Peptides against a protein of PDB entry 6EJA. Designs and how they scored, part 174

Target 1, 276 residues: chain A of PDB entry 6EJA
Amino acid sequence: VEYMPANPVRIAFVLVVHGRASRQLQRMFKAIYHKDHFYYIHVDKRSNYLHRQVLQVSRQYSNVRVTPWRMATIWGGASLLSTYLQSMRDLLEMTDWPWDFFINLSAADYPIRTNDQLVAFLSRYRDMNFLKSHGRDNARFIRKQGLDRLFLECDAHMWRLGDRRIPEGIAVDGGSDWFLLNRRFVEYVTFSTDDLVTKMKQFYSYTLLPAESFFHTVLENSPHCDTMVDNNLRITNWNRKLGCKCQYKHIVDWCGCSPNDFKPQDFHRFQQTARP

## One batch from the design tools (peptide; made by RFdiffusion4, then SolubleMPNN)

Design b2_p27_3_s4 (from b2_p27_3, 13 letters changed)
Fold by OpenDDE base, seed 3:
Structure b2_p27_3_s4 (fold): chain B 276 residues (1-276), chain A 27 residues (1-27)
Amino acid sequence: as target 1 above (276 residues)
Amino acid sequence: SEVEAFRAAQRALPVTEEEEIDFGFMP
């Protein structure tokens, strides 16, 4: 029985996009577009062509907006977290957009649920936050992520400055940088002045791949810790052979993996394999 | 609790190769 919630959740989709993949973005956008949701799109500062294209789209839909500010975000850069945090603040200040959930997307991300399934699911669990953990050895995660290292984003490069200590008393966690966060938690992250949020914002401003760990860590150490669900309801196409190497050494003093962009056939496949 | 059961179920979901997130590593 398809659960039709009496008060369906409305989703703020935050799309962080870059490059020239306008056609792919358009396809993805069409696949996820719904009149009851909201779409807030950040285009990389360097992607002017894409920005123009996205602006054209935003003019066609009242529930689509483009960030008036644009950051130059590099792979693994701390600025990505800043992008999300600023987007969250913007969305909270948009009183005409009554969203219930925050979901981030990129051109290489696709939700595994249909809109109806996603809305039904989130409506049932509207008080929960969905972040997928790495599910491995945490010490290894810390080392591999470089969380015990200090990074500085400058001149389109992540500079490794040295070693650092993880703050005492903080349980660090992380995994996927794709998450589904309820408005309440977003409000907490955005406006809380407690030591946890303050310290973590500072800590992660010098962190490599901060979005993969910041929200997990903040949530798990917060008064909202009981709302965590270890699932992000997303599919990301990874190619270890091509993506998991030191290919980004030119911009990051670290090695890592990146997802592949989805092809049209991938969307079809994912739609077919969508779990109930 | 129902919530805990749900969390456990979600954590128990198998991760496919396409869903697995690979992490950074030190050079």
Scores: peptide ipSAE 0.016, ipTM 0.481, DockQ to the pose 0.593; fails the geometry check
Fold by OpenDDE base, seed 2:
Structure b2_p27_3_s4 (fold): chain B 276 residues (1-276), chain A 27 residues (1-27)
Amino acid sequence: as target 1 above (276 residues)
Amino acid sequence: SEVEAFRAAQRALPVTEEEEIDFGFMP
């Protein structure tokens, strides 16, 4: 029997979706949907068909909304961070949605716990933030992530412009671009005018795969640094052979790995990793 | 530093995961 909290946390799920995988999205949505949570969906500006489908879903559920703004995002693009930041602001301004946690989702990842388990866990640790660190040599991470390189997103491409320095006094960290952030930290990131947040927003606006490092770095260098938990409670399907072959070099002046979409055949892995 | 101390004291998830998540650029 799972622990049932007296005051269960409510989650704002932010879905950033693109392409034509409406069926996959529908399956995922059904799997994660709960009446007590909130779902805020951004559909890529170029994905009009998907947008129409998502709008139809949003009309059926009061706790599902679609971003009125839409960005044209690319893999590894800085605009992804902008999408998250804007969605965070929107969610904070939605006074009728009393969410406690922010969780980002894509079609390529799932929580490895049941809703009840997730809620119970987060309710117990509601003051914590869950970000998975790379767990490797930080210098190597910086190099591999291209954090010491300047990128510009333009014309659906991430252009590498040159070298840059990491701001002094900042302990850079990163890892998974999937995270669970409490409302308090999201408020800090959204509304703080301190030097850390300001500089990092600027820095990461020219960063490749910014979501893999921005929140980690901001959190660890912030007054909220003691709230970090090095885990994101997620499972992501990676095919290393396929996902790490510079497949996006035509879009990004860098090489990186991309997660694979989950298939129904992969569902057994979720069950295997889910523990009571 | 306080930040370093907090980093060192980072809490692990009280539950075990069978699989770690890969991300970003891998060697």
Scores: peptide ipSAE 0.018, ipTM 0.428, DockQ to the pose 0.194
Fold by OpenDDE base, seed 4:
Structure b2_p27_3_s4 (fold): chain B 276 residues (1-276), chain A 27 residues (1-27)
Amino acid sequence: as target 1 above (276 residues)
Amino acid sequence: SEVEAFRAAQRALPVTEEEEIDFGFMP
């Protein structure tokens, strides 16, 4: 018998989508939709057709909204973090949506548990934040991520401008750009005026792949550091053979791996993984 | 650090990722 919590958590799902992945989005949405959760969807500024489709969906469900603002996001761009931060602020200002957790999703990410399992788990650990670390040498991570390099997002490109120093006294961490954050921590990140949050927002505005490191670093150096769990309850479809190349040099003055979209056959795999 | 101590004290959660996380690299 699955544990049914007396006060189940409600989740704000933030979907960041782009391109022509309408079918993928539809499949994912169908899989994750529940009446007790909230869905806030950002569509890339350049994806007008997808935006129209998403708007149609949002009109059918009272717990689905689309961002009134749209950013042109690129792979590895600092604007992705801005998208998350702005969506967090929006969600906190939506007083009619009493969400307890923030979860980001894309076409390349899927929850590895059923809704009931996820809700039961998060309800038990409602005071925790779930961020998955890279699990490798941290110095190597810093070098490979280019955290000691200064980047500028301009004209749909991440320009490498030079070297920079990591702020002293900050323990840098990172890994997965998929996370589960409780409302309290989101409030802290959004509204805190302390030196940590202020400096990190500035620092990561010039960072490549900022979502892979920002929340980890802020959490670990914050008064909320004892709430960190090294798990994000996610499965990401990586194709290392095809995805770990310098195919993004035209977008970023760096090389990196990118996850692929899920295929129909992947859903069966996820269902199997979700079985206890 | 407090973070390291906390992580060391944490029990493994019954949730695992099947795929390893990869990240960027310098050419």
Scores: peptide ipSAE 0.023, ipTM 0.456, DockQ to the pose 0.337
Fold by OpenDDE base, seed 1:
Structure b2_p27_3_s4 (fold): chain B 276 residues (1-276), chain A 27 residues (1-27)
Amino acid sequence: as target 1 above (276 residues)
Amino acid sequence: SEVEAFRAAQRALPVTEEEEIDFGFMP
């Protein structure tokens, strides 16, 4: 039920964008923009046109910032996790932005609730972390994700180098790379020096699509494990027919699915999705 | 060069159709 919370949570939205679709980004941004939230945008190092456009937006809004650093990321690249981790660190160091939740967004994945509903929900469950698990056989997940394989990102390619073992004592989990993380957990991931965080950062530095599993795995094996909610409050435009192919073999020594941008024709799916 | 060196030390690892990520999410 939507209600007006006494102390509404404020959200740091992290956008990792690339390409030249500035108009699409503008539309998406307008759709998610709210004055009470914060927007931190990373533009791919190679996307200079988009970077200029995003900078223009950031100058118009006090709660919009662009990363001063830029990474060259590739589909499935381990560097995407680095992008998120660095963004988290930056956001924690921004003392003038009192955010309560970290949320990553793209045009292919939207919150299933209105801003007011989302804020109300997160305000009620401010101590929880929302990560959607695959909900299938874990061994199959490991195999299909290539978690038992060693990858190296180099020269804009994810090279598969060989097999590896999952670290002992770690229960691996994963699923969607779209998540809602509370500030406390982000602080833990960013600043903890315990063996779990240290080892997982190392492990996932050589992982394909690391964001789909890193935060799940760290959370579930951490002292914060009881805060796990198996729902990311997202609608992902997952079109298997279109998105599940080896379209990225030229970039990654693996095959995988990718979500597609939402189109007007996809809007009907929002109405069919059950709300948590 | 580092990648090449590592790959040279490893067996060839072909990508098969079975090695495909097919996990989608719709709540």
Scores: peptide ipSAE 0.023, ipTM 0.545, DockQ to the pose 0.056

Design b2_p27_4_s1 (from b2_p27_4, 8 letters changed)
Fold by OpenDDE base, seed 2:
Order: structure tokens, then sequence, then C-alpha cells
Structure b2_p27_4_s1 (fold): chain B 276 residues (1-276), chain A 27 residues (1-27)
């Protein structure tokens, strides 16, 4: 018998989608939808057909909304972080949606646990933040991620402009760009005017793959640092052989890795995945 | 200008790709 918490947490799922993810989005939505949670969907500015489809869905469900603003995002682009940050602000301003956790999703990543298990788990650890670190040499991580390089997003491309230094006194960390953040930390990131948040927002506006490092770095250097759990409770369709072939050189002036979208044949693994 | 920035980026592109790919190959 699964434990039912007395005060179950409610989750705000944020989906950042583009035109190529139409079918995947439908599958994902069916898999993760629950009446007790909230869904906030950003559709790429260039994906008008998908936007219309998502709007139709949002009209059918009271707990589904679409961002009124839309950005043109690219793989590895700094604008992805802007998307998350703005969505966080929006969600905090939605007083009629009492969410407790922020969870981002894409077609390349699914929650490991069932809804009941996830809710039970997060209800038990409602004061924690779940971010998965790279688990290796941090210096090497910085180099591989190009964090010591300056990038500018323009004309649907991430342009390398030169080198830069990591801000003094900041312990950089990162790993997965899939995270589970509690409302308190989201409030801090959104509304804090301290030097850390201000400096990191500026720094990461010129960063490649910012979502893989921004929240880790901010959390670990913040007063909330003791709330970090090195686990994001996700199943990522990771295939290094396919994902690390510098396949995005046409978009960014840097080679990186990316997970693959889930396909129907991959769902069997999802359904049988054990508790992390 | 943006054009100047893009020009600078073009000068660094090949180096950047080579370096980053090499880093990935180390794993």
Amino acid sequence: as target 1 above (276 residues)
Amino acid sequence: SLEELKARSEELREESLAESQALLDEE
C-alpha cells in the first residue's frame, strides 16, 4: 500500500517545446497529466502549428496554460535559461495555482517514478531541491561545457566571442538540465537582488547550455545550499554514441552532447524503472 | 557592431570546434 501524504505536494510542470516535438509532446502529456498538478507550456516562436495545437489542449484543461510570450530558442542557447526564468516568474505570479515544486520536461526526459510515488517522495522532502551533478572533475566539466568561453546568441546561433573568467568566489557546478526545484528556491532565484543571483544571471546570459549549470551554481553558492540533493529522479534517453558527435556545429560554435528523444519502444524501460 | 562580432566568431569557430570535440573524445 502506497503512503498517501496528508498534504500532498502539487507540481508545476514546465514544458519547453518546438515544432519537431509534436508527437512526442502528445505522448508525454498523456503520460504525465494529472488533475492535481499544473502545466505551463512554452512553444517556440517559430512553431506556430504546434502553438495552435497546444492552445487547443490548454482550453480543454483548466490546469494547463500556455505562455503568452514566445521566444525563438536554439540548442544550447542562452535564451533557454531566460525561458525558464520567465516561466518561473509567471508561475509565482499565478496565485490561483498553488504549486510546491517546479519540474521542467522535454521529449528527451521522463520522471522515473509514478505520479503517486513522485508526490509521496516530494511531499516527504518538500524542503529539498533535486539537481543531478556531473559527478566528475569539475575543472574538466568547466572546460567541456565551455563555461570559460564567452558566447553570444544571435540569429539563431551561439557565437563564440572569446574567453572569459569564472567569477571570483563562485563554485561552479552542473550536470543535468532536468531539475526539481521547490517553490522557495524558485522564489529566491526570481526575486533575489543579491550579488550572487544578479551576477549569475548576467554570466549565464552569455553561456552555452546554461540550464545545465545555472541552477546548480546558484543553489550551491546561495543560503539554500544545504537543500541540494544530487538526484533529479529522471530517466534520460542517453546515448553517447549518438549524442556526442558534434552534431550541433551548425547552431553553436562548440561541440556538445545531447540526449535523444524518447520513442515508443523506449517506454517499456520507463514503465519498469525502479526507484532511484 | 554585430558584424564585427560575427567576424571575430568566424575566426575562432574552427578552433572552438576542434577543441571542444577533442574534449568530448577524452571521455
Scores: peptide ipSAE 0.263, ipTM 0.845, DockQ to the pose 0.893
Fold by OpenDDE base, seed 3:
Structure b2_p27_4_s1 (fold): chain B 276 residues (1-276), chain A 27 residues (1-27)
Amino acid sequence: as target 1 above (276 residues)
Amino acid sequence: SLEELKARSEELREESLAESQALLDEE
């Protein structure tokens, strides 16, 4: 049952975008825009045209900002995690943006709920964190993700340097790189100086596809572990034939998968979809 | 040096790609 919460949560949407698809981004943005939420957009350092377009949008809306820093991210690159972590820090330092949840978005993923449904749901579960696990054999996941391998991002490439061990005492988990994190957990990740956060930041700075595992692993091994919900409230479309054929070997010394891109028309369709 | 790192990576590239592709094929 949808209800209007007395104290509705406000969401900080972090968009990490690249390329030249400004019109598509604009359509998606309009579909997810709400005056009560906040939008923080990172444009790839190499996407100058898109950056100019996004800046124009940000000037039109007071709750839309663009990162003053820009990273050159690559598929599977460790720099993607750095992008999220820095954006989290920025958002926490924005005292004029009282957000309650952090949500990342791209053109390849859409929320499965309408804004009202999403806000109602998150307002009811404001103390929870939503991360979707792979739901399979964890050892196999580690191997497939290359988590037991050491990578270095440099010169727009992920270089494999050798093997490594998973830190002892750490329960590694992961799955989707789309997450809904409450402010409290984001604060913990950003400012904690405990061994877990420190070690994991170091470990994942040499990790392939770090966003698919970092937050899962940190959360599950943290004092906030009881706040985890195995659901990211996302709809993704994967095509194994197209997405899992080692298409990024020119960028990464490892084969991986990528989701299909969604079209703007798909967003509205998915908003009407209900799932448990 | 970066060149040395690249050289080391190149030594592992074929093995890495073959191994990771094989893992993907298991799905």
Scores: peptide ipSAE 0.300, ipTM 0.860, DockQ to the pose 0.858; fails the geometry check
Fold by OpenDDE base, seed 1:
Structure b2_p27_4_s1 (fold): chain B 276 residues (1-276), chain A 27 residues (1-27)
Amino acid sequence: as target 1 above (276 residues)
Amino acid sequence: SLEELKARSEELREESLAESQALLDEE
């Protein structure tokens, strides 16, 4: 599987970080850093300490940038999708960063392959998009995710306003909020003015945990639907007993599961040709 | 009234949490 592709893909890693765990972020960054990829980091508007630390890192590496804009995001908030969408737009406008794939990362997940394996794999399947579906009953998924419920993000809280219907003619899908998207699809999501993208952006602006479903739904209902691969190539630290205790009820009017952050010992460095 | 709206909002929140937790417990 591992080989040296003639035209290896370059990856834009988008990190959405918050809090004060600068050392953990540094360890993760060192584990995933490669000179041939790009790293675009959004730091929560409220995390000024972390922002200063990340800025220092960005000054040391030419392929690391920090978003000049910062959003105040909450767990499950619709604003997380806005963060990703704006990051995608920014990355598409960076003409000096010729990336081929968009990959989001957090301390809760890690790529399952080494850098060389990942690059080789994505280079072979550069026209595909990798999104992991829930793999269960879709109606149950909709109910559990609260997709048929209307939410509003306001004052650092996701308020439930009532019920809603799934848009007509849309096949909803979702699962993991960790995805690998090719540049072509990112361009479509960012710049398309068709009814699908327009309506889904509106729909998901009132959606809980939008990143777990938005890209799945848009992709599967789009002209790019045949590029769907039901795999996100991730190792996620899931512990249902811990992650499904409704631990965010103080900020969200809905109970959901959340992956657990990896501990420092959980991170295995990529096999990198170049490390920071 | 505003108080009624607040009460309804809180009720909806409680119902939402109960419902969603029940859904999680089904797994």
Scores: peptide ipSAE 0.339, ipTM 0.844, DockQ to the pose 0.561; fails the geometry check
Fold by OpenDDE base, seed 4:
Structure b2_p27_4_s1 (fold): chain B 276 residues (1-276), chain A 27 residues (1-27)
Amino acid sequence: as target 1 above (276 residues)
Amino acid sequence: SLEELKARSEELREESLAESQALLDEE
């Protein structure tokens, strides 16, 4: 049963896109667009054609904006976290966009619920944060993710420089790089000057696949730790056979897994009550 | 220097890739 909340939450969707995925982006956008939500799109600095297309879309919808800054993002790059953090700051400074939740999206995953279901659910649990953990041995996760290794992003590559220690007193966690964060926690991550946030931002500046672990780790070690829900409410197209063969060795000095993009037929799983 | 850092990374690259791939294969 879907409830119509009296005060429905409004969502800021952040899309980080690159390459020539204009068709995929159009499909995703069509699937997730709603007049009551907000869409903030970052286009890779190298994807000028895509940027022009996205700008055209943003001019057609008042609740769609494109980042005025652009980063050259790479798979597993630390810059991806920087992109999210900067977009969070931007969204918090947009006083005309009263969003309640931050949700990142790509063509590799989308919300498992319809808009009405998602809004109803998040409206009921508006004080919670949704991050999916890996669900395995944490020590093994740290090793597999290379969290005990030091990386430097430069020239569109993640260079391994050596080993490092996990900060003392920090319980590291992670899993999916797709998350649903409430505004309050985003404010904390963005503006807090406590030791946790400061140290973690520094630590993850040299981390491979930082988005898969940063928000988990910060949340679990923060005063907001009780707000964590081990679920990101996503459908992700995983194919381990195809996605775990070190296909990004040309980009990073470490092997990892990646999800596959969804096909057009998959987008009907997220239905909108009101479409453009 | 950046060049020295890249050189250091290159020295570790093969080992890093082998190790990380092995970790993935253990699953």
Scores: peptide ipSAE 0.293, ipTM 0.862, DockQ to the pose 0.884; fails the geometry check

Design b2_p27_4_s2 (from b2_p27_4, 9 letters changed)
Fold by OpenDDE base, seed 1:
Structure b2_p27_4_s2 (fold): chain B 276 residues (1-276), chain A 27 residues (1-27)
Amino acid sequence: as target 1 above (276 residues)
Amino acid sequence: SLAELKARSEELKEESLAESEKLLKEE
């Protein structure tokens, strides 16, 4: 599987970070850094200390940039999707960064393969998109995710306002909020004006945990549907005992699961050929 | 308004949490 591709893909890693754990972030960054890839980092609007630290890092590496805009995001908030969408737009407008794949990362999830393996694999399947589905009853998934419920993000809270219907003709899917998307699909999501993209952007503006379902749903209902691979090539630290205890009820009017953070030592499997 | 949002949310909050928590336990 691992080989040296003639035209290796380059990856845009998007990191959405918050809090004060600058040292932890630094360790994680070193674990995933490679000179041939690109790193675009969004720091929560409220995390000024972390922002200063990340800016320092960005000044040290030419392939690391920080979003000039900053959003205040919450767990499960619709604004997280907005963050990704805006990041995608920014990355597409960066003509000096010829990336081929978009990958989001956090301390809770990372690619399961080494950099060389990942690049080799993605280079072979550069026309594919990698999204892991829940793999269970879709109707149950919809209910569990609250996709048939209307939410509004306001004042750092996700307010449930009532019920809603899934748009007609749309096959909803979802699962992990970690995805590997090729540039072509990102372009479609960013610039398409068709009814699908337009309606889904609107729909998911009022959706809890939108990143777990938006890209799945858009892809599967789009002309790019044949490019879907039901695998995100990620290791996610899922522990239901820790992650599914309704810990965010103070932020969201709904109970959901979240992955647990990895410790820096957990990134041993994501080996880089060149580290700073 | 925020006040209206809170008011509407409060009407559904208990039900929402109960339902969603139940769904989590059934998984």
Scores: peptide ipSAE 0.294, ipTM 0.869, DockQ to the pose 0.804
Fold by OpenDDE base, seed 5:
Structure b2_p27_4_s2 (fold): chain B 276 residues (1-276), chain A 27 residues (1-27)
Amino acid sequence: as target 1 above (276 residues)
Amino acid sequence: SLAELKARSEELKEESLAESEKLLKEE
């Protein structure tokens, strides 16, 4: 017998999509759609065809909205974090959408559990936040992620400018850029003016792959640190194939040697943003 | 400027590669 919560959580799914794969997105959307959840979709500024398709979908469902703002993001860029942060703010301002959890999705990464299982699980642990850590040596993680390096996103490129120091007293962590965050924590990240949130927002504005580390770091150093669960309830699609990738150096001034560096879905996007 | 960024980038790219190779060996 499946656990049936008395007060089931409602999920805000945030989709950051790009490219021309409208049919694929449609299939994915149909697979994850539920009337009790909410879907907030950001379409890359450059993906006009996809944007039109997504708008059509949004008109068919009252619980589907498209961001009125659109960013031209590059994978690994700081702008991706900005996209999430802005979407969080928007979702908090949408008082007609009583969501309890924030979940980001891509076309290639799905929750392991069915909707019913996911809802049941999150309803039981509604006060928790689910972030998957790298599970390795933290110092090595910092080096591999380039967290001790200063990056500047400019002209669809992540420019490495030099070294930087990680703020003292901050325990840096990270791993997967797919997470499940409860509304309370999202509110904290969005509206808190404490030193931690302020400093981290600034710090990660110049960070490569910020979404893989920002929320982990903020959570673990915040008053909400005890709510962290080292699990994102997602299928690990990334092979732990270790290797150094420099094929996208024209987009990013960094050669990564971890699965966190580049995702298969990023390939087409990188090609689109590549300078001739 | 973009020119300055490119210049700095080229200098740091080689360093990045070297560091990456080192990290790979440590795996």
Scores: peptide ipSAE 0.173, ipTM 0.766, DockQ to the pose 0.470; fails the geometry check
Fold by OpenDDE base, seed 2:
Structure b2_p27_4_s2 (fold): chain B 276 residues (1-276), chain A 27 residues (1-27)
Amino acid sequence: as target 1 above (276 residues)
Amino acid sequence: SLAELKARSEELKEESLAESEKLLKEE
């Protein structure tokens, strides 16, 4: 028996997808779909077949939309953050979608709770933001992430141009690139013109793997810092040996880790309860 | 320009990859 909130939160799920794995996406979508939530899907500009497939899905469900704009993203690219930021703006401008939380999903990272559990939990803590920190030496994190290095995304490549300094007075943090953000914080990130948001948007436009650090850093240095919860409620399947090889050197001038993909059987967590 | 980017990147690429790879191995 799970707690049933009187005013359950509604979630905007943002999916950033690429490639040709339409069947896998369909399976994932079916597993996570709920009529009370919203799904905003960005398909990579280069993935036209997938885009067509996703459009077909979006036409079948009123709470599923596809971004009218499409970016060509790469692993570790700064454009991924741009994608999230633009999607956040879009979602805030959709007055007919009263979502309370923003959640990004991938094939390699899923909530550890069922939908009902997740909704119940978030409904109780609707004023909080959930980001998982790296939990280690922050200085080491900065070095590993290359945050003290300047990158530029161009021609489907992240070019390292040199070194840079962390802005003064900013406590950098990060970890998981999967987060659960409440609408209020998303509004802040999207529309605030304060020095923090402005500088961080600029800083992270030249950052490798920006989504792993941007929201953490902004939140912890913002007036909303007290809403930080060091937990993203995710199951992340990482294989250190396989995931942390320098396999993207052809795309980025830096070595990094990649998460493992979930198998279809892993979706049982979303299917444990019946959905209307 | 792209050419300039490539040139600059190439100057640092070997060092960057070596450093970052080393950092990954430390975990």
Scores: peptide ipSAE 0.260, ipTM 0.842, DockQ to the pose 0.782; fails the geometry check
Fold by OpenDDE base, seed 3:
Structure b2_p27_4_s2 (fold): chain B 276 residues (1-276), chain A 27 residues (1-27)
Amino acid sequence: as target 1 above (276 residues)
Amino acid sequence: SLAELKARSEELKEESLAESEKLLKEE
């Protein structure tokens, strides 16, 4: 029996896009668009053509906005986290957009549920946060992610400057860089002045691939830790052979993995799949 | 400065890439 919520949750979708794949983005957008949700799109500062295209889309829909600011993000760059954090702040300041959940999307990750299923599910668990953990040895995760290394983003490059220690008393966790966060937790991350949030923002400003670990770590060490669900409701195509190479050494002084992009035809297929 | 960053990075670059590549292969 499908749950029909009396007060269905409304979702703020944050899309961080770059490149020239306007048609692909358009197709994806149409597939996920719903009048009851909100779409906030950040276009890379270097992607002017795409920005123009996205602006055109935003003019056609009242629930679609484009960030007035644009960052030049790089793979693994700390600026990606800044992008999300600023987007969160913007969305919280948009009083005319009463969203309940924050969800980030890209061409590399699609929701595995239909809109109705997603809304029903999130409406039932509106007080929860959904982040998928790596599910492996945490020490190994730290090493592989380079969390014990100090990086500085400058001139479109992540420079490794040396080693660092993880703050004492902090349980580090991470995994997927795609998350579903409720408004309450987003408010906490955005406006809290406690030591945890302050220290983690500072720590992750010098972190490689910060989005894969920041929200996990903050949540698990926060007063909201009991709201964590080890599931991001995403489907991601990972291929070690294709995605786990040292292909970004020209951008980052560290080797890492990246997910494969899905084809438009894959989106419909994945929506039909059910998780056990 | 950027020059200083590059200099520091170069000191660690070979080690960084070797270590991270090794870790990547172990995944």
Scores: peptide ipSAE 0.291, ipTM 0.867, DockQ to the pose 0.804

